Peptides against a protein of PDB entry 5JNO. Designs and how they scored, part 33

Target 1, 112 residues: chain A of PDB entry 5JNO
Amino acid sequence: MVAKFQPPPEYQLTAAELKQIVDQSLSGGDLACRLLVQLFPELFSDVDFSRGCSACGFAAKRKLESLHLQLIRNYVEVYYPSVKDTAVWQAECLPQLNDFFSRFWAQREMED

## One batch from the design tools (peptide; made by RFdiffusion4, then SolubleMPNN)

Design b1_p14_6_s2 (from b1_p14_6, 8 letters changed)
Fold by OpenDDE base, seed 2:
Structure b1_p14_6_s2 (fold): chain B 112 residues (1-112), chain A 14 residues (1-14)
Amino acid sequence: as target 1 above (112 residues)
Amino acid sequence: MVQELLEFLDEYLA
């Protein structure tokens, strides 16, 4: 018996909310990226709003932590059960997440 | 903010 990973309340999605995101997704990797944007928009900001400061100049952490990835993977698994296989997750979803996230910040750094 | 990110995502996926 393995305990299910339970996301924090602030990151809980209803079936309807998840389905809406899925309906806009073309693949598991696409879904993963859309979930990243929807669940963790603060990771794309220059200010770390998770620390409760919306006015200070504290730079947000520009990395995807294991908790973020696990939470996204759990939702992706609902519609793409194959990502339960770590090899599939690492081939189809994880590279897309990292590449998307990296390209966002790379573009921002070039514009500054 | 989310909408802008989704637009960036669409460009990324194109």
Scores: peptide ipSAE 0.606, ipTM 0.942, DockQ to the pose 0.888
Fold by OpenDDE base, seed 1:
Structure b1_p14_6_s2 (fold): chain B 112 residues (1-112), chain A 14 residues (1-14)
Amino acid sequence: as target 1 above (112 residues)
Amino acid sequence: MVQELLEFLDEYLA
């Protein structure tokens, strides 16, 4: 038996929190991006986390990892079950996530 | 930080 994917405690959203995000979303792709911002704001930070954290010393990467994407997808599926289809996920959500994330950093790099 | 990112997202989606 395969265990159901469970988000880490720090990434658990209540039904009310998720609903608020959904209510602000215009599409599955929009919802995905909003979840990215809400769940993983550290991915948008230019702060050196390894320098600030004596306990872990691990630098956060400017990369959307599979675990991030899986977690986002799980929440998106609650209101957009169609993204359970990988083709739909790759057409409707994943491109927007990547584009949004890339544009953010492109803008920041241009301003430097 | 989150609010700023949401504002950026709104601009992105506009």
Scores: peptide ipSAE 0.611, ipTM 0.943, DockQ to the pose 0.887
Fold by OpenDDE base, seed 3:
Structure b1_p14_6_s2 (fold): chain B 112 residues (1-112), chain A 14 residues (1-14)
Amino acid sequence: as target 1 above (112 residues)
Amino acid sequence: MVQELLEFLDEYLA
C-alpha cells in the first residue's frame, strides 16, 4: 500500500480555508482548479520558485507534477469523496486541471 | 495574483 501523501506545512489548508474554496466551487473539477490556484500560485508565474516547498522538489516550471495532483486530490476528496475512485478523478478533475493549466500558459504565450 | 487567476478561472468555467 502506498503511503498517504502528507502535504508540506506550507500547503496545509485549514478546514476554514478549504471550506471557503469549496463554497466558491460548483463541482469537483471546479474545486480542483481553485485549489490549484490557491495552493500553487507559483506555477502561474514566470518568476522562479522562491516560496514553494523545498521538500516537495518543485523544480519544473509550467508543469503539474504528481505531487501537485496528489495534494489537490486529497483536498477534493474531503467534499467530493467520489474522486477516491481513480476513474472518477481521471474523468472529472484531472482533465479540467490539465486543460485549465494549459490554457493559461497558452494565453500567456500569446501575450508575451 | 491569486485573484487574477481566479478571474481567469471564472472565464474558463463560463
Scores: peptide ipSAE 0.608, ipTM 0.942, DockQ to the pose 0.884
Fold by OpenDDE base, seed 4:
Structure b1_p14_6_s2 (fold): chain B 112 residues (1-112), chain A 14 residues (1-14)
Amino acid sequence: as target 1 above (112 residues)
Amino acid sequence: MVQELLEFLDEYLA
């Protein structure tokens, strides 16, 4: 039996919070991007965490890791059960997540 | 910062 994935407490959304995000979303891909912003705002920060915590060695990289994507997917599945199919997730949500994230940093690099 | 990111998202989706 595969255990149900439980997000860390810092990434736990209440049903009301999730519904609010869903109500603002126009699609599964949109919802995924909104969840990315809400759950992981630190991924959009220019703060060098490696300098702040050299002891922990945790450097916030400009990368969407598998854990981030899995957490987002878990929430998206609540309202878009079709994304349980990996093919649907990879076609409808994952490209938008990657594109949105990439465009953000591309724009920031042009400004800097 | 989250609000700014949401605004960026809206621009992205437009």
Scores: peptide ipSAE 0.611, ipTM 0.943, DockQ to the pose 0.894

Design b1_p14_6_s3 (from b1_p14_6, 7 letters changed)
Fold by OpenDDE base, seed 2:
Structure b1_p14_6_s3 (fold): chain B 112 residues (1-112), chain A 14 residues (1-14)
Amino acid sequence: as target 1 above (112 residues)
Amino acid sequence: MIDELLEFLDEYLA
């Protein structure tokens, strides 16, 4: 018996919400990127979340952490079960996520 | 903001 990963409440999607995103997606990689945007819009913000707290020592990082990726993968698996295979995830979804995220910030950095 | 991100995504996927 393997315990299912449960996302934090703030990242829970209903079946209807997920289906809406899926209906707009053309592939597993596309779905993954759309989920990234919908679930974690804060990762695309220029706001320094540490600005308001000098004491906590927190520094906002522009990176996709394992928790973000795992959460996205869990939703992608609902409609693309093949991504349960790590090789498929690493070939079809993970490169798209990283490339999309990197290109976003690369463009923003060049515009600054 | 999400709409802008989705627009960027659409351009990325085009």
Scores: peptide ipSAE 0.546, ipTM 0.928, DockQ to the pose 0.889
Fold by OpenDDE base, seed 1:
Parts: structure tokens; sequence; C-alpha cells
Structure b1_p14_6_s3 (fold): chain B 112 residues (1-112), chain A 14 residues (1-14)
């Protein structure tokens, strides 16, 4: 038996929190981007985490990793079950996530 | 910070 995927505690959203995000969303792709912002604000930070923490020396990557995408997809599926289909996920949500994330950093890099 | 990101998102989606 395969255990159900459980988000880490720091990425657990209550039903009310998720509903609020959904109510602000116009589509699955929109919801995905809002979840990205809400769940992983550290991915948008200018802070050099490796410099800020000498003890851990961990540098946050400006990259959407598989775990990030999986968590987002799991929440999106609650209100948009169609994204359980990989083709739908790749057509409706994933491009917007990548484009949104890329444009954010492109803008920041241009301002530097 | 999240509010700023959401503002950026709104601009992105506009």
Amino acid sequence: as target 1 above (112 residues)
Amino acid sequence: MIDELLEFLDEYLA
C-alpha cells in the first residue's frame, strides 16, 4: 500500500486558508501561483540564506523543485480535480507557475 | 512580503 502524501507541517493549510486562496483565484493556474506565493515565500526572497545562517550554510535555490510542485498540485486538486491528469496539470498550471516565477526574477534582475 | 508578491501576481494576471 502506498501511503497518502502528507505535506510537511509548515506547509499544511487549513480548509479555511485554502478556501480563502481559492476564492481569490480565477483558475487552476491562478490558484497554483497563489499557492506558490503563500507556501513558499522564501523562493522569492532576495536574502542570501547561506550568508544569513553560518550554522547551516544552506543556500536557497531560485528553482521550483518537484516537491514544491507536488505540494501545490495536491492543493489545486482539491478544487480542480482535473489536474490529477498530468496532461491537464502541464497545460493549465505548470506553464503559469514557471512563467510567473521566471517573470518575477526577470524583473528583479532587470532592476539590478 | 506576501502582499507584494500577490500584487505582482495580480499584475501578471491582468
Scores: peptide ipSAE 0.546, ipTM 0.927, DockQ to the pose 0.890
Fold by OpenDDE base, seed 4:
Structure b1_p14_6_s3 (fold): chain B 112 residues (1-112), chain A 14 residues (1-14)
Amino acid sequence: as target 1 above (112 residues)
Amino acid sequence: MIDELLEFLDEYLA
């Protein structure tokens, strides 16, 4: 039996919080991007965490890791069960997540 | 910051 994935407490959304995000979403891809913003705002920060904690070696990289994507997918599945199919996830949500994230940093690099 | 990100998202989706 595969255990149900449980997000870390810092990334736990209540049903009401998730519903609010869903109500603002126009599609599964939109929902995924909104979840990215809500769950992982640190991925959009210019703060160099490597300077603040050189001892821990934790540098916040401008990268969407598998854990981030898995957490987002788990929440998207609540309202879009079709994304349980990997092909659907890769076609409907993952491209928008990557494109949104990439465009954000591309714009920031042009401003800096 | 989240509000700014959501604004960026709205622009992205427009």
Scores: peptide ipSAE 0.549, ipTM 0.928, DockQ to the pose 0.894
Fold by OpenDDE base, seed 3:
Structure b1_p14_6_s3 (fold): chain B 112 residues (1-112), chain A 14 residues (1-14)
Amino acid sequence: as target 1 above (112 residues)
Amino acid sequence: MIDELLEFLDEYLA
């Protein structure tokens, strides 16, 4: 059995913080994207995330890594338990995460 | 910055 991913303290949300994000979300995919923004704002900046979690091993800029996705999924599962099913996660959340993230940077590349 | 990202997200989801 794979050990449950434990988020670094920098990315640990309180129940109240998570609920606030959930209240703004219309779906699991929406929630996932909002969590991406809230948890990892450094992924949307050209500034080195030196102030981010050093323990997370975020080496690649502008890339969603497995640890990012695992953490987001863990929070999404709290209110959308169906994403515990990998097929549901891959159909409802993962495509939106990737598409949203890609579109953000695609737009920024055009503006630069 | 997060607010701007959320605005972008809202546009994305619209």
Scores: peptide ipSAE 0.541, ipTM 0.925, DockQ to the pose 0.882

Design b1_p14_6_s4 (from b1_p14_6, 8 letters changed)
Fold by OpenDDE base, seed 1:
Structure b1_p14_6_s4 (fold): chain B 112 residues (1-112), chain A 14 residues (1-14)
Amino acid sequence: as target 1 above (112 residues)
Amino acid sequence: MIEELLEFLDEYLA
């Protein structure tokens, strides 16, 4: 048996918190993007999130890393178990996450 | 910040 992945404490959502996000979501891809915003707001900031806080770890990068994606996927699976299938994840959620994230930064760059 | 991001998301999804 494969051990269940547990998110770090700072990214552990309660059932109620997750339910609130789900209630606002219209699809697995939508839920994924909302989770991205809720779990990793630092990825959308120009401010060095970790500066002044040693416990915050490394400075956030403008990049969706494997850990970010894995955490998001784990929560999406709770309500959309079909994303356990990698093909479904790559078709329904991953493109939307990348597109949403890219469009955010593209807009910010245009406003400079 | 999260609220603004969610607003952006809503616009993205519209």
Scores: peptide ipSAE 0.589, ipTM 0.938, DockQ to the pose 0.892
Fold by OpenDDE base, seed 4:
Structure b1_p14_6_s4 (fold): chain B 112 residues (1-112), chain A 14 residues (1-14)
Amino acid sequence: as target 1 above (112 residues)
Amino acid sequence: MIEELLEFLDEYLA
C-alpha cells in the first residue's frame, strides 16, 4: 500500500488557495512555477542563512531539491493528473521550473 | 517579495 504524501504544515495549501493559483495559471508548467514562488519564497532570498547562523549548521542553497519538486508535483497533479506520469512531468513542468529558477538567479547575479 | 517574483514570472512567460 502506497502512503499518500502529506506536505508539512508550512507548505499546506487550502483548496481555495490552490484554486486561486490555478486560475492565474495558463499551463501545468506555469502552475508549477507559481507554486514554486508561493511555497518556497526562501529559495529566492539573497540572505545567506548559513553565514548568519553558523551554529545551527543550516545553509540556504540555491537549488531545487527533490522534496521541493515532489511537493509542487503533488499540487499540480490535482488539476493536471497527467503529470502522475513521470515522462509528462519531465517534459511539461520540470524543464520550466528549472529554467525559471535558473534565469532568476542568473539575472540576480548580473545585478549584483 | 512574492509579488515581485510573480512579476518576474510574468516577464519570463512573455
Scores: peptide ipSAE 0.591, ipTM 0.938, DockQ to the pose 0.892
Fold by OpenDDE base, seed 3:
Structure b1_p14_6_s4 (fold): chain B 112 residues (1-112), chain A 14 residues (1-14)
Amino acid sequence: as target 1 above (112 residues)
Amino acid sequence: MIEELLEFLDEYLA
């Protein structure tokens, strides 16, 4: 049995916090992107995220690591249980996460 | 910062 991923304390959302994000979301993919922004704002900054997720360690800058994705998925499935199916996760959430994240940095690189 | 990111997200989703 694979151990359930436990988020670091700084990324442990309360039910109320998660509810607020969900209320602003129109889909599982939307929710995933909003969670990305809320949980890992350091991934969108030029400064080193040494103060970020301890589980991220020396994660590559401007890259979504497996632990980021797993954490997001864990929250998404609370309100969109269908993402427990890997195929659904890979079709409805993962592409949006990657595309959103990539577009952000692509735009930033053009502005720099 | 987060608010700006959410604005970017809204533009992305539009």
Scores: peptide ipSAE 0.588, ipTM 0.937, DockQ to the pose 0.887
Fold by OpenDDE base, seed 2:
Structure b1_p14_6_s4 (fold): chain B 112 residues (1-112), chain A 14 residues (1-14)
Amino acid sequence: as target 1 above (112 residues)
Amino acid sequence: MIEELLEFLDEYLA
């Protein structure tokens, strides 16, 4: 018996929702980035980063954490089984995710 | 917000 990954309710996508995203994607890396946007829009928001504790001044960090990447990878694997191989994931999807995320914030900081 | 992000993504992928 193999345990089936079950994402938290707030990050669950129906087959139809996932298919819609896939239909807009040209590659596994593209799909990964679209999933990043759909699942974690808060990572791209200044408001969400400043939400933290008003008393202690804690603010969320602008980074892709292991949980984010794991959730994205699990969905990508549905249509791109090759990313089950860690080497493939790290070569085809992870660099694009990091590059996309970094470029977003780099551009935002330049516009400020 | 998501639509704007997707637009940015399209530009990134172009």
Scores: peptide ipSAE 0.593, ipTM 0.939, DockQ to the pose 0.892

Design b1_p14_7_s1 (from b1_p14_7 with V3I H9Q H14L)
Fold by OpenDDE base, seed 2:
Structure b1_p14_7_s1 (fold): chain B 112 residues (1-112), chain A 14 residues (1-14)
Amino acid sequence: as target 1 above (112 residues)
Amino acid sequence: SPIEELLQQLLDSL
């Protein structure tokens, strides 16, 4: 038996919280992007303050890492079980996540 | 905030 992946407490959503996001979503890819915003607001800031000091903050990484994607996928699977198939995840969710994330930073970089 | 507004615009375009 393989242990079920358990997200860290700061990334744990209740059924009600997840349902709220799902109700706003039109597809698995849409849901994935909304989860990205909800779970990881730090990815959309210029400086990462996760270590508790604004004065010694550092530039946030502008990439989606394995942990981010794994957490998002786990929640998406609740309502879209087909994403358990890697091919479906890569065709339906990953491109939308990447496009969404890239579009955000592209627009941010155009600002003076 | 401007970031929140941008995110909402992008979400609306999905």
Scores: peptide ipSAE 0.701, ipTM 0.956, DockQ to the pose 0.912
Fold by OpenDDE base, seed 1:
Structure b1_p14_7_s1 (fold): chain B 112 residues (1-112), chain A 14 residues (1-14)
Amino acid sequence: as target 1 above (112 residues)
Amino acid sequence: SPIEELLQQLLDSL
């Protein structure tokens, strides 16, 4: 038997917090992007911040990893159960997540 | 912040 997935404490949202994000969302893909911003602000950290912070040794990762995607998908499923289907997740959420993330960094790169 | 502003712009465009 596989234990129920439990988010790390840093990524645990209350029902009220999740509801607030859902109320701002127009679709599952929209919700996924908003969850990305809410849960993982470190993925959008400035390059200067990542290079300048000697105290924490933080290295900016410009990549959406499996754990990020799984956590987002788990919350999206609460209000959009259809994303339990991998085909739906890949058609409705993943492209929007990837586009959102790519657009962010593309915009940041143009500032140089 | 500039990052927050950019993120909000991108979210508004979804």
Scores: peptide ipSAE 0.701, ipTM 0.956, DockQ to the pose 0.942
Fold by OpenDDE base, seed 3:
Structure b1_p14_7_s1 (fold): chain B 112 residues (1-112), chain A 14 residues (1-14)
Amino acid sequence: as target 1 above (112 residues)
Amino acid sequence: SPIEELLQQLLDSL
C-alpha cells in the first residue's frame, strides 16, 4: 500500500493559509497556480547558486518536479476533490501550471 | 518587485 503523502515542514500550509489562497481562486487550475507561487517562490528566483559556489556547481532548477506537483495536487484536492481523478488533474490543473510556469520564464528572458 | 509584479500579471490572466 502507498502511504499518504506528507509535505515537508517548509511546505505545510495551515487551513487558514490555504483558505486565503482559495478565496483568490476561480477554479482548480487557478488555485494550483496560486499554490505554486505561494509554496515555491524559489522556482521564480533569478539566483544562480553556481555563481555563489563554484565548487558545488549547483544551479537553480527551473522545472516543476513531481514533488512540487504532488504537493499542489494534495492541497487542490481539499477544495476540488475531483482532481483526485488523474484525468481531471491532467486536464484542468497540469496544463495551467505548465503554461503559467513557462509564461513566467519566457517573459523573464525577454526583460532588459 | 518586478518578479512579484510579473507573477501578479500572470495570475490575473488565468
Scores: peptide ipSAE 0.702, ipTM 0.956, DockQ to the pose 0.911
Fold by OpenDDE base, seed 5:
Structure b1_p14_7_s1 (fold): chain B 112 residues (1-112), chain A 14 residues (1-14)
Amino acid sequence: as target 1 above (112 residues)
Amino acid sequence: SPIEELLQQLLDSL
């Protein structure tokens, strides 16, 4: 049997912390976006060019990776078990996550 | 911070 997914220590939420986020959420997709902000604030911070190429200042593109999405999905399914179905996850949560993330960076680009 | 404010605005629009 495959072992249950265990999040890294830095992404482990207590029941109380998760409950607080759930209480602010109106749907599974809403919850997913709030978890994105809470778990991965680094995805929304200004690019630290010092972490990239020291000569050219290149920085990796901001994107939602499989690990990010899996972690969020694991927490969402605690209160919305239907997202265990991949079709439901892809219809109800994933589009909202992508739209939320895209809207954020689109507005950041407009500030310049 | 400006980032936090923007995030909150986006969350409120969900």
Scores: peptide ipSAE 0.700, ipTM 0.955, DockQ to the pose 0.920

Design b1_p14_7_s2 (from b1_p14_7, 4 letters changed)
Fold by OpenDDE base, seed 5:
Structure b1_p14_7_s2 (fold): chain B 112 residues (1-112), chain A 14 residues (1-14)
Amino acid sequence: as target 1 above (112 residues)
Amino acid sequence: SPIEQLLQQLLDSM
């Protein structure tokens, strides 16, 4: 049997913390976006990811990785069990996450 | 912070 997914310690939410986010959420997709902000603030920062390479100045692409999405999905399904179905996750939550993330960086690019 | 404000605005628009 495959072991249940266990988030890294830095991404573990208590029941009370998760409840607080859920109380602010209007839907599974809304909850997913709020979890994205709470769990992964580094994805929205202007931190120079190229700091390690002074020669090339290459910055890592800002994207939602599989680990981010899986972790968010695990918390969402606690209150919205239907997202255990991949089709539901891809229809109700994943588009909301992608749109939210895209809108954020689009706004940031317009500020320059 | 400006980032936090932008994030909150986006969340409020959902």
Scores: peptide ipSAE 0.668, ipTM 0.950, DockQ to the pose 0.969
Fold by OpenDDE base, seed 2:
Structure b1_p14_7_s2 (fold): chain B 112 residues (1-112), chain A 14 residues (1-14)
Amino acid sequence: as target 1 above (112 residues)
Amino acid sequence: SPIEQLLQQLLDSM
């Protein structure tokens, strides 16, 4: 038996919280992007303040890492079980996530 | 905030 993945407390959503996001979503890919925004707001900031000091802040990584994607996928699976299939995840959700994330930073980099 | 507004605009475009 394989242990079920359990997200860290800071990334744990209640059923009600997840349902609110789902109600705003039009597809699995849309849901994935909304989860990205809700769970990981730090990925959309210029400086990472996770170490508690604005003066000591460092440039945030502008990439989606395995942990981010795993957490998002786990929640998406609740309402879109088909994403348990890697091929479906890669066809329906990953491109949406990557495009969304890239479009955000492309827009931000155009700002003076 | 401007970031929140941009994120919402991007989500609305999906």
Scores: peptide ipSAE 0.672, ipTM 0.951, DockQ to the pose 0.958
Fold by OpenDDE base, seed 1:
Structure b1_p14_7_s2 (fold): chain B 112 residues (1-112), chain A 14 residues (1-14)
Amino acid sequence: as target 1 above (112 residues)
Amino acid sequence: SPIEQLLQQLLDSM
């Protein structure tokens, strides 16, 4: 038996916090992107910030990792149970997440 | 912030 997944304390949302995000969302894919922004602001940090912060040793990662995706999916499932199906997750949420993330960095690159 | 503004614009476009 596998224990129930518990997100790290930094990524734990209350029911009220999650509901607030859901109320702003138009779809499962939209919810996923809003969760991405809410849970992982470090993924959108400026390159200059990552280079300038010698004290914390932070290096900006422009990559959505498995843990990020799993955490987002767990919360999306609360209101969109169909994403428990991998095919649905891959059709409805992953493309939205990838497009959102790519569009963000594409726009940031154009500022140079 | 500029980052927050860009993120909001992208979210609004969905």
Scores: peptide ipSAE 0.672, ipTM 0.951, DockQ to the pose 0.956
Fold by OpenDDE base, seed 3:
Structure b1_p14_7_s2 (fold): chain B 112 residues (1-112), chain A 14 residues (1-14)
Amino acid sequence: as target 1 above (112 residues)
Amino acid sequence: SPIEQLLQQLLDSM
């Protein structure tokens, strides 16, 4: 059996925090993108860690990992339980998340 | 900030 996913403490939202985001959301996909912004601001940072520390060689990750997606999905399920269905998640939320994230970095690359 | 403004613009476009 697969245990219920528990978010790391730094990504734990209270009911009030989640409701605040939901109140701004028009759909499950919209909610997912807003959760992405609120939970993982580091994914939108221009900080190049490899530049700051040549020894570590780590650069800022500009991709949505399974942990990010799982966390977002868990919160979206609270108000949109239909996303428990993988097909619904993949049709309603994942495309919007990926498009949102891609559009962000595409526009950032165009900035002077 | 410019990042916050861009994020808000993207969210508003949804």
Scores: peptide ipSAE 0.673, ipTM 0.951, DockQ to the pose 0.957

Design b1_p14_7_s3 (from b1_p14_7, 6 letters changed)
Fold by OpenDDE base, seed 2:
Structure b1_p14_7_s3 (fold): chain B 112 residues (1-112), chain A 14 residues (1-14)
Amino acid sequence: as target 1 above (112 residues)
Amino acid sequence: SEIEQLLQQLLASL
């Protein structure tokens, strides 16, 4: 059988914490976006990663990685079991997550 | 913070 995905300790939510987020959510997609904000505040930081390497100027891409999405989906499934269906996840949650994330950075880019 | 405010605004628009 497929092993259950276990979140890293820093991304573990108690039932009470998850419920608090759910209480603020109007849909699975809404919940997904709120989980994104709560679980991964570092994805919205203005940290200049280029400062870490003067030689290469490498900066990490501001994108949602598979592990981020998987973690969010795991929590969304608790209250919205329908997202266990990949088609539902891709129709109801992923577009909202990507749009939310894109809107954020689009706004931040306009401020520069 | 500005970031938090923007995030809350975006969340409110969902």
Scores: peptide ipSAE 0.693, ipTM 0.955, DockQ to the pose 0.948
Fold by OpenDDE base, seed 3:
Structure b1_p14_7_s3 (fold): chain B 112 residues (1-112), chain A 14 residues (1-14)
Amino acid sequence: as target 1 above (112 residues)
Amino acid sequence: SEIEQLLQQLLASL
């Protein structure tokens, strides 16, 4: 049996917090993007980690990792159970998440 | 902030 995914404490949302985000969302993909912003503000920071620590070889936090996506999916499925289907998740949420994230950094790169 | 404004703009364009 697959263990239930448990988010780290810093990424735990209450029912009220999740409901607030849902109320602002028009779809599962919309909800996913809003969750991305709410849960992982560090992914949108202008901190240049490579400049901050060239010796540690730290990669920029400009990637959506599997843990981020899995956590978002777990919250999305509370209100959009259809995303439990991988095909639905990949068709309705993942493209919007990736596009949203890419558009953000593309815009930031033009400003810098 | 500028980041927050950009995020809100992008969210509005979903």
Scores: peptide ipSAE 0.693, ipTM 0.955, DockQ to the pose 0.903
Fold by OpenDDE base, seed 5:
Structure b1_p14_7_s3 (fold): chain B 112 residues (1-112), chain A 14 residues (1-14)
Amino acid sequence: as target 1 above (112 residues)
Amino acid sequence: SEIEQLLQQLLASL
């Protein structure tokens, strides 16, 4: 049997911390997006190069990696156990995560 | 920050 996945220490939330986020969430997909923001603020920050080099027009290619998604899913499962089903995760959470992330960077690109 | 403000706006629109 595969051992239970444990998040790295920097991404470990206490029950109280998780509950605080859950209390602000209206759905599993909502919770997933809030977890994305809380757990991975680095995904929303511009790299120094992208901000510093206007001449080259460099834009950081940001994407949600499988590890990020798995960590979010692990926490969402605590309050929305149905996302243990991959089909549910892919239908209810992944599209919202991708949309949220895309909307963020689309807005950032328009500001430049 | 500006980033934080944008994130909160997006979260509010979920």
Scores: peptide ipSAE 0.692, ipTM 0.955, DockQ to the pose 0.923
Fold by OpenDDE base, seed 4:
Structure b1_p14_7_s3 (fold): chain B 112 residues (1-112), chain A 14 residues (1-14)
Amino acid sequence: as target 1 above (112 residues)
Amino acid sequence: SEIEQLLQQLLASL
């Protein structure tokens, strides 16, 4: 058996918060993207920790990591239990997440 | 913010 995934405290949503996002969502993939925005705003920003040293500067990660995806999946499963099936998750949610994320950064790069 | 506006635009285009 596998231990139940528990989100870090900073990424815990109440039932009411999750319902609010669900009410705005049209599908599991839509919900996944909205959860991405809500849970991980740091993935949509660039931060400089160098304070004047460009060589020491750090940009926010522009990649969806496994923990991000697993956390989103866990919340999506609450209202779309079918995504417990990996094939469904990979067909319905992952492509939308990746496309959404890539479209964001592609557009941001065009504005720079 | 610009980021928030872009995100809302992208969410609307899903």
Scores: peptide ipSAE 0.692, ipTM 0.955, DockQ to the pose 0.920

